# Peptides against a protein of PDB entry 6O8C, part 15

Target 1, 262 residues: chain A of PDB entry 6O8C
Amino acid sequence: VGLRYEKISLPKIHPRYDLDGDASMAKAVTGVVCYACRTASTLLLYQELMRKGVRWLVELVKDDYNETVHKKTEVVITLDFCIRNIEKTVKVYEKLMKVNLEAAELGEISDIHTKLLRLSSSQGTIESSLQDISSRLSPGGLLADTWAHQEGTHPRDRNVEKLQVLLNCITEIYYQFKKDKAERRLAYNEEQIHKFDKQKLYYHATKAMSHFSEECVRKYEAFKDKSEEWMRKMLHLRKQLLSLTNQCFDIEEEVSKYQDYT

## One batch from the design tools (peptide; aimed at target 1 Y188)

Design b1_p12_4_s1 (made by RFdiffusion4, then SolubleMPNN; from b1_p12_4, 4 letters changed)
Fold by OpenDDE base, seed 5:
Structure b1_p12_4_s1 (fold): chain B 262 residues (1-262), chain A 12 residues (1-12)
Amino acid sequence: as target 1 above (262 residues)
Amino acid sequence: SEELAKKALEEY
């Protein structure tokens, strides 16, 4: 979910000298560029908050990973202990079978041993999956958060400050055009200054809107898209970790059924 | 069980 902003455009600037029209146009331009400044600031704040959220989520997923690894290790220890005990029992029964014909009991214990070995083989798959997850979360991995530091806009870019400078220049011209309108008629020299200031207004406004669109909006949209993609991948990864944890619990439960034979 | 294994060894 990203911030919604309205698409803004500059009003048409007519080349004709018109004190009423020029004052009205300058007012509209000031409003548009003011909106751009506010929007740029809001977009920057959103990105900074998202970067904090990304860092928090990375730590949360790392904790989930460590818990899963811990559970896997516990199960491996329990399973290995159970296998060793069953193997000792098998050896004893093999010796006894030579004396007392206990073939049925040996068969049952051998079947348990085979089942435990199958469970042990599944641990290798869980380990490989955990290693894959670790590699994806590592620096330079597919789920690294380096993009959050590279994509989008940053306070160091000073985009808001740059837009504010242009807005100040535009606002000064607007206030002059408001005064010019109140005079109703300008002398020749003041008329030439007005025409020149109108060209400056156009230049500043165009520069502001280009900077806003290319350096603020476009980069924000790229950051937003990348953040959404990354977030989906991270949520999927958490589900994978949960699945692996559940597999460990299932193995532990199955091993517990055979503890009475050890 | 370890007890069954011990009994089996005693019978041997």
Scores: peptide ipSAE 0.007, ipTM 0.417, DockQ to the pose 0.003
OpenDDE base, seeds 1, 2, 3, 4: peptide ipSAE 0.007, 0.006, 0.006, 0.006; ipTM 0.404, 0.407, 0.386, 0.415; seeds 1, 4 fail the geometry check

Design b1_p12_4_s2 (made by RFdiffusion4, then SolubleMPNN; from b1_p12_4 with E3K T5A F12Y)
Fold by OpenDDE base, seed 5:
Structure b1_p12_4_s2 (fold): chain B 262 residues (1-262), chain A 12 residues (1-12)
Amino acid sequence: as target 1 above (262 residues)
Amino acid sequence: SEKLAEEALEEY
């Protein structure tokens, strides 16, 4: 879920000299660029918060991974112990069969041994899956968080400050146009200054809107899209880890059925 | 656009 913002556009700037129209236009431009400054600041804050969230989630998933690896290791130790004990029992029964005809019991123990070896083979698949997950979480892996430091806007870009400078210039011209409107008529020299300031207003406004759209909004949207994609992949990875943990519990439960024979 | 601009200016 990203921040919602409204699409803004500059009002139409007429080339004709009109003190009332120019003051009204300048007021509207000031408001639009002011909104752009506030929006840029909010978008930046959102991205910084999301970067913190990304780092937090990475650590959480690493903890989940370590817990799964720990459980897998525990099960492997238990399973290997059980296999070794069954193998000893098989050897004893093979010797006894030569003396006491205990063929039925040997068959049962041999079947248990075969089942345990199958469970041991499944541990290899779990190990390979954990290694794949580890590789994906590693630096340079498919789920690395390096994108969060590269994509979007950053405080170091000074986008809000740059927009604020332009807003200050625009606001000064607006206040002058408000004064010009109050005079109702300007002398020739003041009229020429007004026309020149109108061109400056247009320049600053266009520059502000271009900077806002290209350097703030576009980069934010790219960051947002990338964050959503990455988040879905991370949540899926957590589900995979849970599945692997459950498989370890299932193996442990199955091994517990044969502990009476060891 | 004009309404948004006015609201933004009032908040400034």
Scores: peptide ipSAE 0.035, ipTM 0.677, DockQ to the pose 0.718
OpenDDE base, seeds 1, 2, 3, 4: peptide ipSAE 0.000, 0.036, 0.027, 0.028; ipTM 0.391, 0.682, 0.703, 0.708; seed 2 fails the geometry check

Design b1_p12_4_s3 (made by RFdiffusion4, then SolubleMPNN; from b1_p12_4, 5 letters changed)
Fold by OpenDDE base, seed 5:
Structure b1_p12_4_s3 (fold): chain B 262 residues (1-262), chain A 12 residues (1-12)
Amino acid sequence: as target 1 above (262 residues)
Amino acid sequence: SKELAEQALKEY
């Protein structure tokens, strides 16, 4: 979910000298560029908040990973202990069969041993999956958060400050055009200054809108798209970790059924 | 049980 902003455009600037039209146009331009400044500031704030959220989520997923690794380790220890005890029992029964015809009990214990060895083999798959997850979360991995520091706009870019400088220049010209309108008629020299200031207004306005679109909006949209993609991948990863944790619990439960034979 | 098997081995 990203910030919604309205698409803004500059009003048409007519080349004809018109004190009423020029004052009205300058007012509209000032409003548009003022909106661009406020929007750029809001977009920057959103990105900074999202970067904090990304860092928080990375730490949360690392904690989930560590818990899963801990549970896996616990299950491996329990399973290995159970296997060793069953193997000792098998050896005792093999010796007894040489003396007494207890073939049925040896068969049952041997079947349990085979099942435990199958469970042990599944631990290798869980380990490989955890290693893959670790590699993806590692620096330079597919789920590294380096993009959050590279993409989008940053306070160091000073985009808001650059737009504010242009807005100040535009606002000064607007206030002059408001005065010019109140005079109703300018002398020749003041008319030439007005025409020159109108060209400056156009230059500053165009520069502001280009900077806003290319350096603020476009970079924000790229950041937003990458953020959404990364977030989906991280949520999927958390589901994978939960699945691996559940597999560990299932193995532990199955091993518990054979503890009476140890 | 393992204990019963070990006991049976001792009795033989």
Scores: peptide ipSAE 0.016, ipTM 0.479, DockQ to the pose 0.003
OpenDDE base, seeds 1, 2, 3, 4: peptide ipSAE 0.017, 0.012, 0.016, 0.012; ipTM 0.468, 0.477, 0.460, 0.474; seeds 1, 4 fail the geometry check

Design b1_p12_4_s4 (made by RFdiffusion4, then SolubleMPNN; from b1_p12_4, 4 letters changed)
Fold by OpenDDE base, seed 5:
Structure b1_p12_4_s4 (fold): chain B 262 residues (1-262), chain A 12 residues (1-12)
Amino acid sequence: as target 1 above (262 residues)
Amino acid sequence: SEELAQKALEEY
């Protein structure tokens, strides 16, 4: 979920000299660029908060991974112990079968041994899956958070400050045009200054809107899209870890059924 | 169980 902002556009700037129209236009331009400054600041704040959230989620998933690895290790130890005990029992029964006809009991123990070996083979698959997850979370992996530091806008870019400088220039011209309107008629020299300031206003406004669209909005949208994609992948990874944990519990439960034979 | 294995060895 990203911040919603309104699409803003500059009003039309007419080339004709008109004190009332120029003051009204300058007021509208000031409002638009002011909105751009506020929006740029809000978009920057959102991205900084999202970067904190990304870092937090990475640590959470690493903790989930470590818990899964711990559980897997516990199950492997238990399973290996059970296998060794069953193998000892099989050897004893094989010796006894030479003396006493206990063929049925040996068959049952041998079947248990075969089942335990199958469970042991499944641990190899769990291990490979955990290694894949670890590789994806590692630096340079597919789920690395390096993009969060590269994509979007940053305080170091000084985008808000750059827009504020342009807004200040525009605001000064607007206040002058408000005064010019109050005079109703300008002398020739003041009229030429007004026309020149109108060109400056256009230049500053265009520069502000280009900077806002290209350096603030576009980069924000790219960051937002990347963050949503990454977030979906991380949530899927957490589900995979949960599945692996459940598989470990299932193996532990199955092994517990055979502990009475050890 | 180790107990079953021990009993089996004693019967041998």
Scores: peptide ipSAE 0.006, ipTM 0.429, DockQ to the pose 0.003
OpenDDE base, seeds 1, 2, 3, 4: peptide ipSAE 0.000, 0.006, 0.005, 0.005; ipTM 0.421, 0.434, 0.407, 0.421; seed 4 fails the geometry check

Design b1_p12_5 (made by RFdiffusion4)
Pose (drawn by RFdiffusion4):
Structure b1_p12_5 (pose): chain A 256 residues (1-92, 99-262), chain P 12 residues (1-12)
Amino acid sequence: VGLRYEKISLPKIHPRYDLDGDASMAKAVTGVVCYACRTASTLLLYQELMRKGVRWLVELVKDDYNETVHKKTEVVITLDFCIRNIEKTVKVVNLEAAELGEISDIHTKLLRLSSSQGTIESSLQDISSRLSPGGLLADTWAHQEGTHPRDRNVEKLQVLLNCITEIYYQFKKDKAERRLAYNEEQIHKFDKQKLYYHATKAMSHFSEECVRKYEAFKDKSEEWMRKMLHLRKQLLSLTNQCFDIEEEVSKYQDYT
Amino acid sequence: EEEEEEVLEEAE
């Protein structure tokens, strides 16, 4: 979804010299830039937080991986150990009652369990190579896409907002005077141009730098999330497959 | 400031 904010544009700046109109205009412009500035700051937060979260979530899946491999090895030393019971040089030269019967069916399941465990390790390694630092789930898009604190985009907007704010405040004073001396009228007309220049620059910067890069980061994250949930589903299927093996071995562990 | 001065000179 991303941040739901309203897109607010600069009002039309009429060219006449009008002290009342210019004051009202400057106030409206300052407001729009504040919204743009404040919104630009939240966009940065959502990115910075998203990065802190993706970093953390990746490490958590690594814990879910390590937890699973810790049981896969924990169970193998039971399979290979309980196979050493019913399938060693102890169990099974002509013979008819030497145990080749209904227990041989369990030895068959345990052979298929030990072998099927083989491809578990093959798939388990494949997900480790995706969770690895250089793998195809590395959060490299996270440090490339979108804006950063080092970009100083908010304080760049803030510098422009200050220019615009100082002018508005002066335009209030001018409106109060109802008439401007000669030089002051000219300076006011120039500041009106400056105000428009600063505002359009701040607005276009917000659009083409903050929002454009934010959306690029937003789409990269949606794409990376699909990969993530796809890997988490696979890792989970491998975890359940182990508890199954533990379950089907903990039955045959108790013999007579 | 310099720009204001120039605007003022032109205006004069």

Design b1_p12_5_s1 (made by RFdiffusion4, then SolubleMPNN; from b1_p12_5, 5 letters changed)
Fold by OpenDDE base, seed 2:
Structure b1_p12_5_s1 (fold): chain B 262 residues (1-262), chain A 12 residues (1-12)
Amino acid sequence: as target 1 above (262 residues)
Amino acid sequence: DEELKKLLEEAE
């Protein structure tokens, strides 16, 4: 399902110069942006782990595919062998029938031959299904994992670092505002600096939140949605492989019933 | 002060 995170927003910023209010506001902003940084890190980590999981699952499914192909091949060999033996038997009985010795037995053997041929035909369907699965797993196929590298956020994007820089600037201003608050009253020049810092704080905070929303959260959600879709398809494919494997076993079991006639 | 006020008002 993915990671849950809280929707965050910046606190209201009042235009009025108020040392107490500004310190409180700055504290709140610091907290929000700090949360954004941590959340961005967590979202990134999740995606990286999912990418590893995707790669692992692809390999697992490929192994399942190979095992199914192997089993199918084994059954084909066995089936072909049985068919050849039955055909030889049919020929022998046909010769015997010409002398009116084994007409009833020939009918039974011929029926077995027909059944084996039907089983052989079903192998063609299994083969086609396996080919379809192979194509889906192949590069460029519907189940390719290229999306995992394209969607979402990546360490190379440096989103966390970018947010951290902004957080550092914000935190510095917050600490200054704490000091300003402690002074209770500022000289004119210091008051002007405080007002400018408040503007900077707003700028940094807005930039941080925009970056977080657009570059972290949005991309994460896209990644999450894509991963869920892909996972559903992969699970379905695994079920298909299992079904094909079971069909092979069923055919093998059916063939074994006729081995005494070969 | 006016610039800051405008900025903050726009942000609200």
Scores: peptide ipSAE 0.016, ipTM 0.541, DockQ to the pose 0.059
OpenDDE base, seeds 1, 3, 4, 5: peptide ipSAE 0.006, 0.014, 0.015, 0.015; ipTM 0.433, 0.571, 0.533, 0.531

Design b1_p12_5_s2 (made by RFdiffusion4, then SolubleMPNN; from b1_p12_5, 4 letters changed)
Fold by OpenDDE base, seed 2:
Structure b1_p12_5_s2 (fold): chain B 262 residues (1-262), chain A 12 residues (1-12)
Amino acid sequence: as target 1 above (262 residues)
Amino acid sequence: EEERKKLLEEAE
């Protein structure tokens, strides 16, 4: 679930000279751009936190992988040992049969041997699955976290600072327009300055909103979408690892039933 | 002020 933000738009700027209207407009513009600055900061913070979370999750999944590999190795050793012991037993019974000693148990032992070989074959599938997971987690793999460093906005982009500079310029004009409003009427030269400042305010405001939309919001949304996709894949991978671990436990349990014959 | 000016220019 990503951060919710409201769509913001600049108020209509009337070309007509109006001290009361211009002061009110400037106040509204200041508010909108201030919201953009705060939102940009929040979006940046969210992304930075998500990047930390991504790194944490990668390490967690790597640990899960290593544990699964370890368990698989343990089971393989146990299974191989059991197979070797059963094979020795089979050979002994075969020798007894040659001496006309009927061993009714030979069939049972042979069946156990066959079952163990089937279990051993299933280990190959587990190994293949682990290799696939390893490849996906490897650098350049499908689950690599390189996107987290590429997508979205970063502190180094200085987007918040850039917006803050524009906000400061707008705020200064707003304060001047408050003073102008208080004067009720301006001299000709002061009126001209007011008109020029209104143009500057418009310029800064549009620049701020463009920057916010294109460099903050758009990139954040791309990051959010990518993070959600990646997170789903990682969670699925963790489930796969758990399944493989459980399969190893199941094999171990099955092998334990035959330890009395070894 | 120079840094502010630079940031303003970079925001273009």
Scores: peptide ipSAE 0.023, ipTM 0.660, DockQ to the pose 0.043
OpenDDE base, seeds 1, 3, 4, 5: peptide ipSAE 0.009, 0.023, 0.023, 0.023; ipTM 0.512, 0.652, 0.656, 0.657; seed 3 fails the geometry check

Design b1_p12_5_s3 (made by RFdiffusion4, then SolubleMPNN; from b1_p12_5, 6 letters changed)
Fold by OpenDDE base, seed 2:
Structure b1_p12_5_s3 (fold): chain B 262 residues (1-262), chain A 12 residues (1-12)
Amino acid sequence: as target 1 above (262 residues)
Amino acid sequence: DKEREELLKKAE
């Protein structure tokens, strides 16, 4: 979803000298750039929080992975033990059959053995899936969180501070324009100063808006898109892990049915 | 900027 923000634009700046209009324009510009500063700060905060969340989620998924591996290992041990016991039983019955004892039980035990071997084969598939997941979570893997450090804006970029400097300059001019307005009429020199300040105001405002759009908003959007994609993949991976865990439990349950023969 | 500074100086 991400943060919602309003698209902002600078008011029209008329070249005509007008004390009332210039004061009003300056006020509007100040407001717009102020909004940009606040928005940039908010976008930065969001990204920082998301980065923390990403790190947290990575650790959580790693824990899930480890638990799944542990469960898989447990099942493998149990299954192998059961297979060994069944194999011993099969050998005993084979010997008994040679001495003309009932073969009916041998067939049943052999079937169990076959089933256990099939279960053992399924462990290979689980193992391969776990390896795939591990590779994806590993450094440099497809689900690595490196993008979170690369994409978006960072405190070190000092975007908010840069915008604040421009805002300060703009605000100063705005306050001067308020004073100029109160004078109703300026002397020639003061009028010229006012005109110069108006140009500076425009310059600062344009610079601020460009910086905001290109360095804050654009990068934020890229971060947002990447985070959403990554999050979907991570959630899917968690589901895969859960599925594998459940498969292990299913195998364990199936093996438990044959423990009476071991 | 230089022109503005000059104007400021003249205004003083």
Scores: peptide ipSAE 0.023, ipTM 0.699, DockQ to the pose 0.405
OpenDDE base, seeds 1, 3, 4, 5: peptide ipSAE 0.010, 0.022, 0.020, 0.022; ipTM 0.455, 0.712, 0.701, 0.710; seeds 1, 5 fail the geometry check

Design b1_p12_5_s4 (made by RFdiffusion4, then SolubleMPNN; from b1_p12_5, 5 letters changed)
Fold by OpenDDE base, seed 4:
Structure b1_p12_5_s4 (fold): chain B 262 residues (1-262), chain A 12 residues (1-12)
Amino acid sequence: as target 1 above (262 residues)
Amino acid sequence: EEELKKLIEEAE
């Protein structure tokens, strides 16, 4: 999971004045920094898409939570109704026993009542689990998505634009070096300008690569790592919710077996 | 439910 990119490095810049070598070097530098710009843009886009995905997943999990809570509530109502009916039946049989009537079924009804009470107690555990999940999903909880807004790179950082400015400066020097190469020999003043421009090119290139590495790549990798960790936790939470839902269905099925006694 | 109602009526 995650965007793959190639590790890029600047070509070796020789200090020696060489019109052919300098033009070739400048071309290579332009290519590398151009790749950095495109890569930075792609990494930014990936992160923005992932942020949308994170928001979507949060809403999905909240919906799953609400459905589970709803199902739990339904089962609690059904179970409580069944318990109340069985308790009424127990009271009737207790009265009948006082009059020496129909004592044989009281034991079975009492056993059903005990089983229903056990099922009711399990609902308390489900409730506690749901409360824990709710706390984790709440603002400031362990599964909060605040990291998605803090980690990585953002359009507001203007990293692509900053790199593009440096690329433009480098490209201009490259085109000049291409012209210089075509002249084969430069006058003294033009040679000095070429040497100064070579230093500027080096400065811009190193600045671009440092910015790319430190502000784009590093932050992207941090975002990627955080996103993967968070997504694993969220998926695990969804599985927990599904398990709780299934427990509610299991309880409902068990309760249905005793509805014939009401 | 109907049996329960009968039992309640008989117990009253």
Scores: peptide ipSAE 0.007, ipTM 0.423, DockQ to the pose 0.002
OpenDDE base, seeds 1, 2, 3, 5: peptide ipSAE 0.006, 0.007, 0.006, 0.006; ipTM 0.429, 0.437, 0.408, 0.403

Design b1_p12_6 (made by RFdiffusion4)
Pose (drawn by RFdiffusion4):
Structure b1_p12_6 (pose): chain A 256 residues (1-92, 99-262), chain P 12 residues (1-12)
Amino acid sequence: VGLRYEKISLPKIHPRYDLDGDASMAKAVTGVVCYACRTASTLLLYQELMRKGVRWLVELVKDDYNETVHKKTEVVITLDFCIRNIEKTVKVVNLEAAELGEISDIHTKLLRLSSSQGTIESSLQDISSRLSPGGLLADTWAHQEGTHPRDRNVEKLQVLLNCITEIYYQFKKDKAERRLAYNEEQIHKFDKQKLYYHATKAMSHFSEECVRKYEAFKDKSEEWMRKMLHLRKQLLSLTNQCFDIEEEVSKYQDYT
Amino acid sequence: SEIEEELEEEAE
């Protein structure tokens, strides 16, 4: 979804010299830039938080991986150990009662369990190579896409907002005077141009730098999330497959 | 005027 904010544009700046109109105009412009500035800050937060989260979620899946491999090895030393019971040089030269019967069916399941465990390790390694630092789930898009604190985009907007704010404040004073001396009228008319210039620059910067890069980061995250849930589903299927093996071995562990 | 010339120079 991303941040739901309203898109607010600069009002039309009429060219006449009008002390009342210019004051009202400057106030409206300052307001729009504040909203743009404040919104630009939250966009940076959502990125910075997203990145802290993706970093953390990746490490958590590594814990779910290590937890699973810790049981896969924990169970193999039971399969290979209980196979060494019913399938060693102890169990099974002509013979008719030497145990080749109904226990041989369990030895068959245990052979298929030990072999099926083989491809578990093959798939388990494949997900480790995706969780690895250079793998195809590495959060490399996270440090490339979107804006950063080092980009200083908020404080760049803030510098422009200050220019605009100082002018508005002066325009209030001018409105209060109802008439401007000669030189002051001219300076006021120039500051009106400066105000428009600063505002359009701050607005276009917010659009082409903050929002554009933010949306690019937003789409990269949606794409990376699909890959993540797809891997988590697979790792989970490998975890359950182990508990199954543990379950089907913990039955045959108790013999007579 | 002097002030209009200065503001024209600054606008340039």

Design b1_p12_6_s1 (made by RFdiffusion4, then SolubleMPNN; from b1_p12_6, 4 letters changed)
Fold by OpenDDE base, seed 2:
Structure b1_p12_6_s1 (fold): chain B 262 residues (1-262), chain A 12 residues (1-12)
Amino acid sequence: as target 1 above (262 residues)
Amino acid sequence: SEIEEKLAEELA
């Protein structure tokens, strides 16, 4: 779930010279650009926090993988040991059968041997699945977190600082327009300066909004989309690991039933 | 995701 922010737009700037209107407009512009600065900061913070979360999740999943591999290895050793013992038992019974012993017991042990071999075969599929997971988690794999370092906005981009500079310029003009309004009437030269400042304000505001939209919001949205996709894949992978772990436990439990024959 | 929700909560 991404951060919610309101779509902002600049107020209409009228070309008409109006000291009261211009002061009000400048105030509104200041507010909008101020909101953009705050929003940009929040979006940046969110992304930085998400990057930390991504790194944490990667380590968590790697730990889960290692635990699953460990469990699988343990089960393989146990299963192989059991198979070897059953095979020895089968050989002994086969020799005894030559001396007219009960064929029924040999049949039962042979069935157990067959079942154990089937369980052993299933280990191959588990191994293949683990290898696939390992490849996905490896550097350059499908679940690599390189996107987190590439996508979105970063502190090094200095987007917030750039917006703040523009906001400062706008705010300065706004305060001047408040003074101009208080004068009620300006001399010709002061009026011309006011008009030029109004143009500057428009320029700074437009630049700020463009920067906010293109460099902050757009990149954030791209980061958010990538993060959501990656997160879903990681969660699915964790479920796969859990499934593999459960399969190992199931095999271990089945093998334990035959320990009396070992 | 649960992680995204937790991170959002920490940001708030």
Scores: peptide ipSAE 0.016, ipTM 0.591, DockQ to the pose 0.010
OpenDDE base, seeds 1, 3, 4, 5: peptide ipSAE 0.014, 0.006, 0.008, 0.015; ipTM 0.476, 0.440, 0.457, 0.490; seeds 1, 3, 4, 5 fail the geometry check

Design b1_p12_6_s2 (made by RFdiffusion4, then SolubleMPNN; from b1_p12_6, 8 letters changed)
Fold by OpenDDE base, seed 4:
Structure b1_p12_6_s2 (fold): chain B 262 residues (1-262), chain A 12 residues (1-12)
Amino acid sequence: as target 1 above (262 residues)
Amino acid sequence: SSIEQLLQSLLS
């Protein structure tokens, strides 16, 4: 799950002055930091796409919720109407019972009434479940998507740009080291500059790798983990909504069986 | 990943 990237590390930097070795080392460092830049960019893009997906999914689930609420309301209205009609019928038959008429029919209608009342009670459970889901989806709820805006890396962090600056510095030194290598031997002053640049290269490289590891990779991993957890919960919630919807349909179907008696 | 594939399918 998520983007795969290779763990990278800086090559060993030898303190000894060696034009050939230093050029090779600088080349390797340039490659590593270049990879870090590209990887950071890719990780950022992934997170941005995931954030869009998260927003989309939230809206989808909200729509599902609203549809479920609507269906529940429809069923409640239908059920209540049916109950009222049955109750009217019961009252009529009760009056007839006073003169010992229609006793058998009253029993049947009363049984239907009891069944409808049981179905009505189940609507209360559905309502409570919907309220719970609504609470979870609400701002500040357990399934709020605020984490998506907080976790991970963002374009505003300018991590890629920061790494690119360091890469540019490293690349410049690398090209100089290539020239130095071509000279085979440097004068004292140029040698001192070379040594100084080697220290700078080490500094920039270390800074780049630390930044990449701590500000890019680590945050990305946190985002990925959080997104996976959140996604599982959202999918589960969606299944719950579907279950509630199906329960409403089941109740509606049962009610339809009794409408013939009204 | 499975989640990525799911999101991609949903967003398509």
Scores: peptide ipSAE 0.022, ipTM 0.699, DockQ to the pose 0.009
OpenDDE base, seeds 1, 2, 3, 5: peptide ipSAE 0.000, 0.000, 0.000, 0.000; ipTM 0.299, 0.325, 0.308, 0.321; seeds 1, 2 fail the geometry check

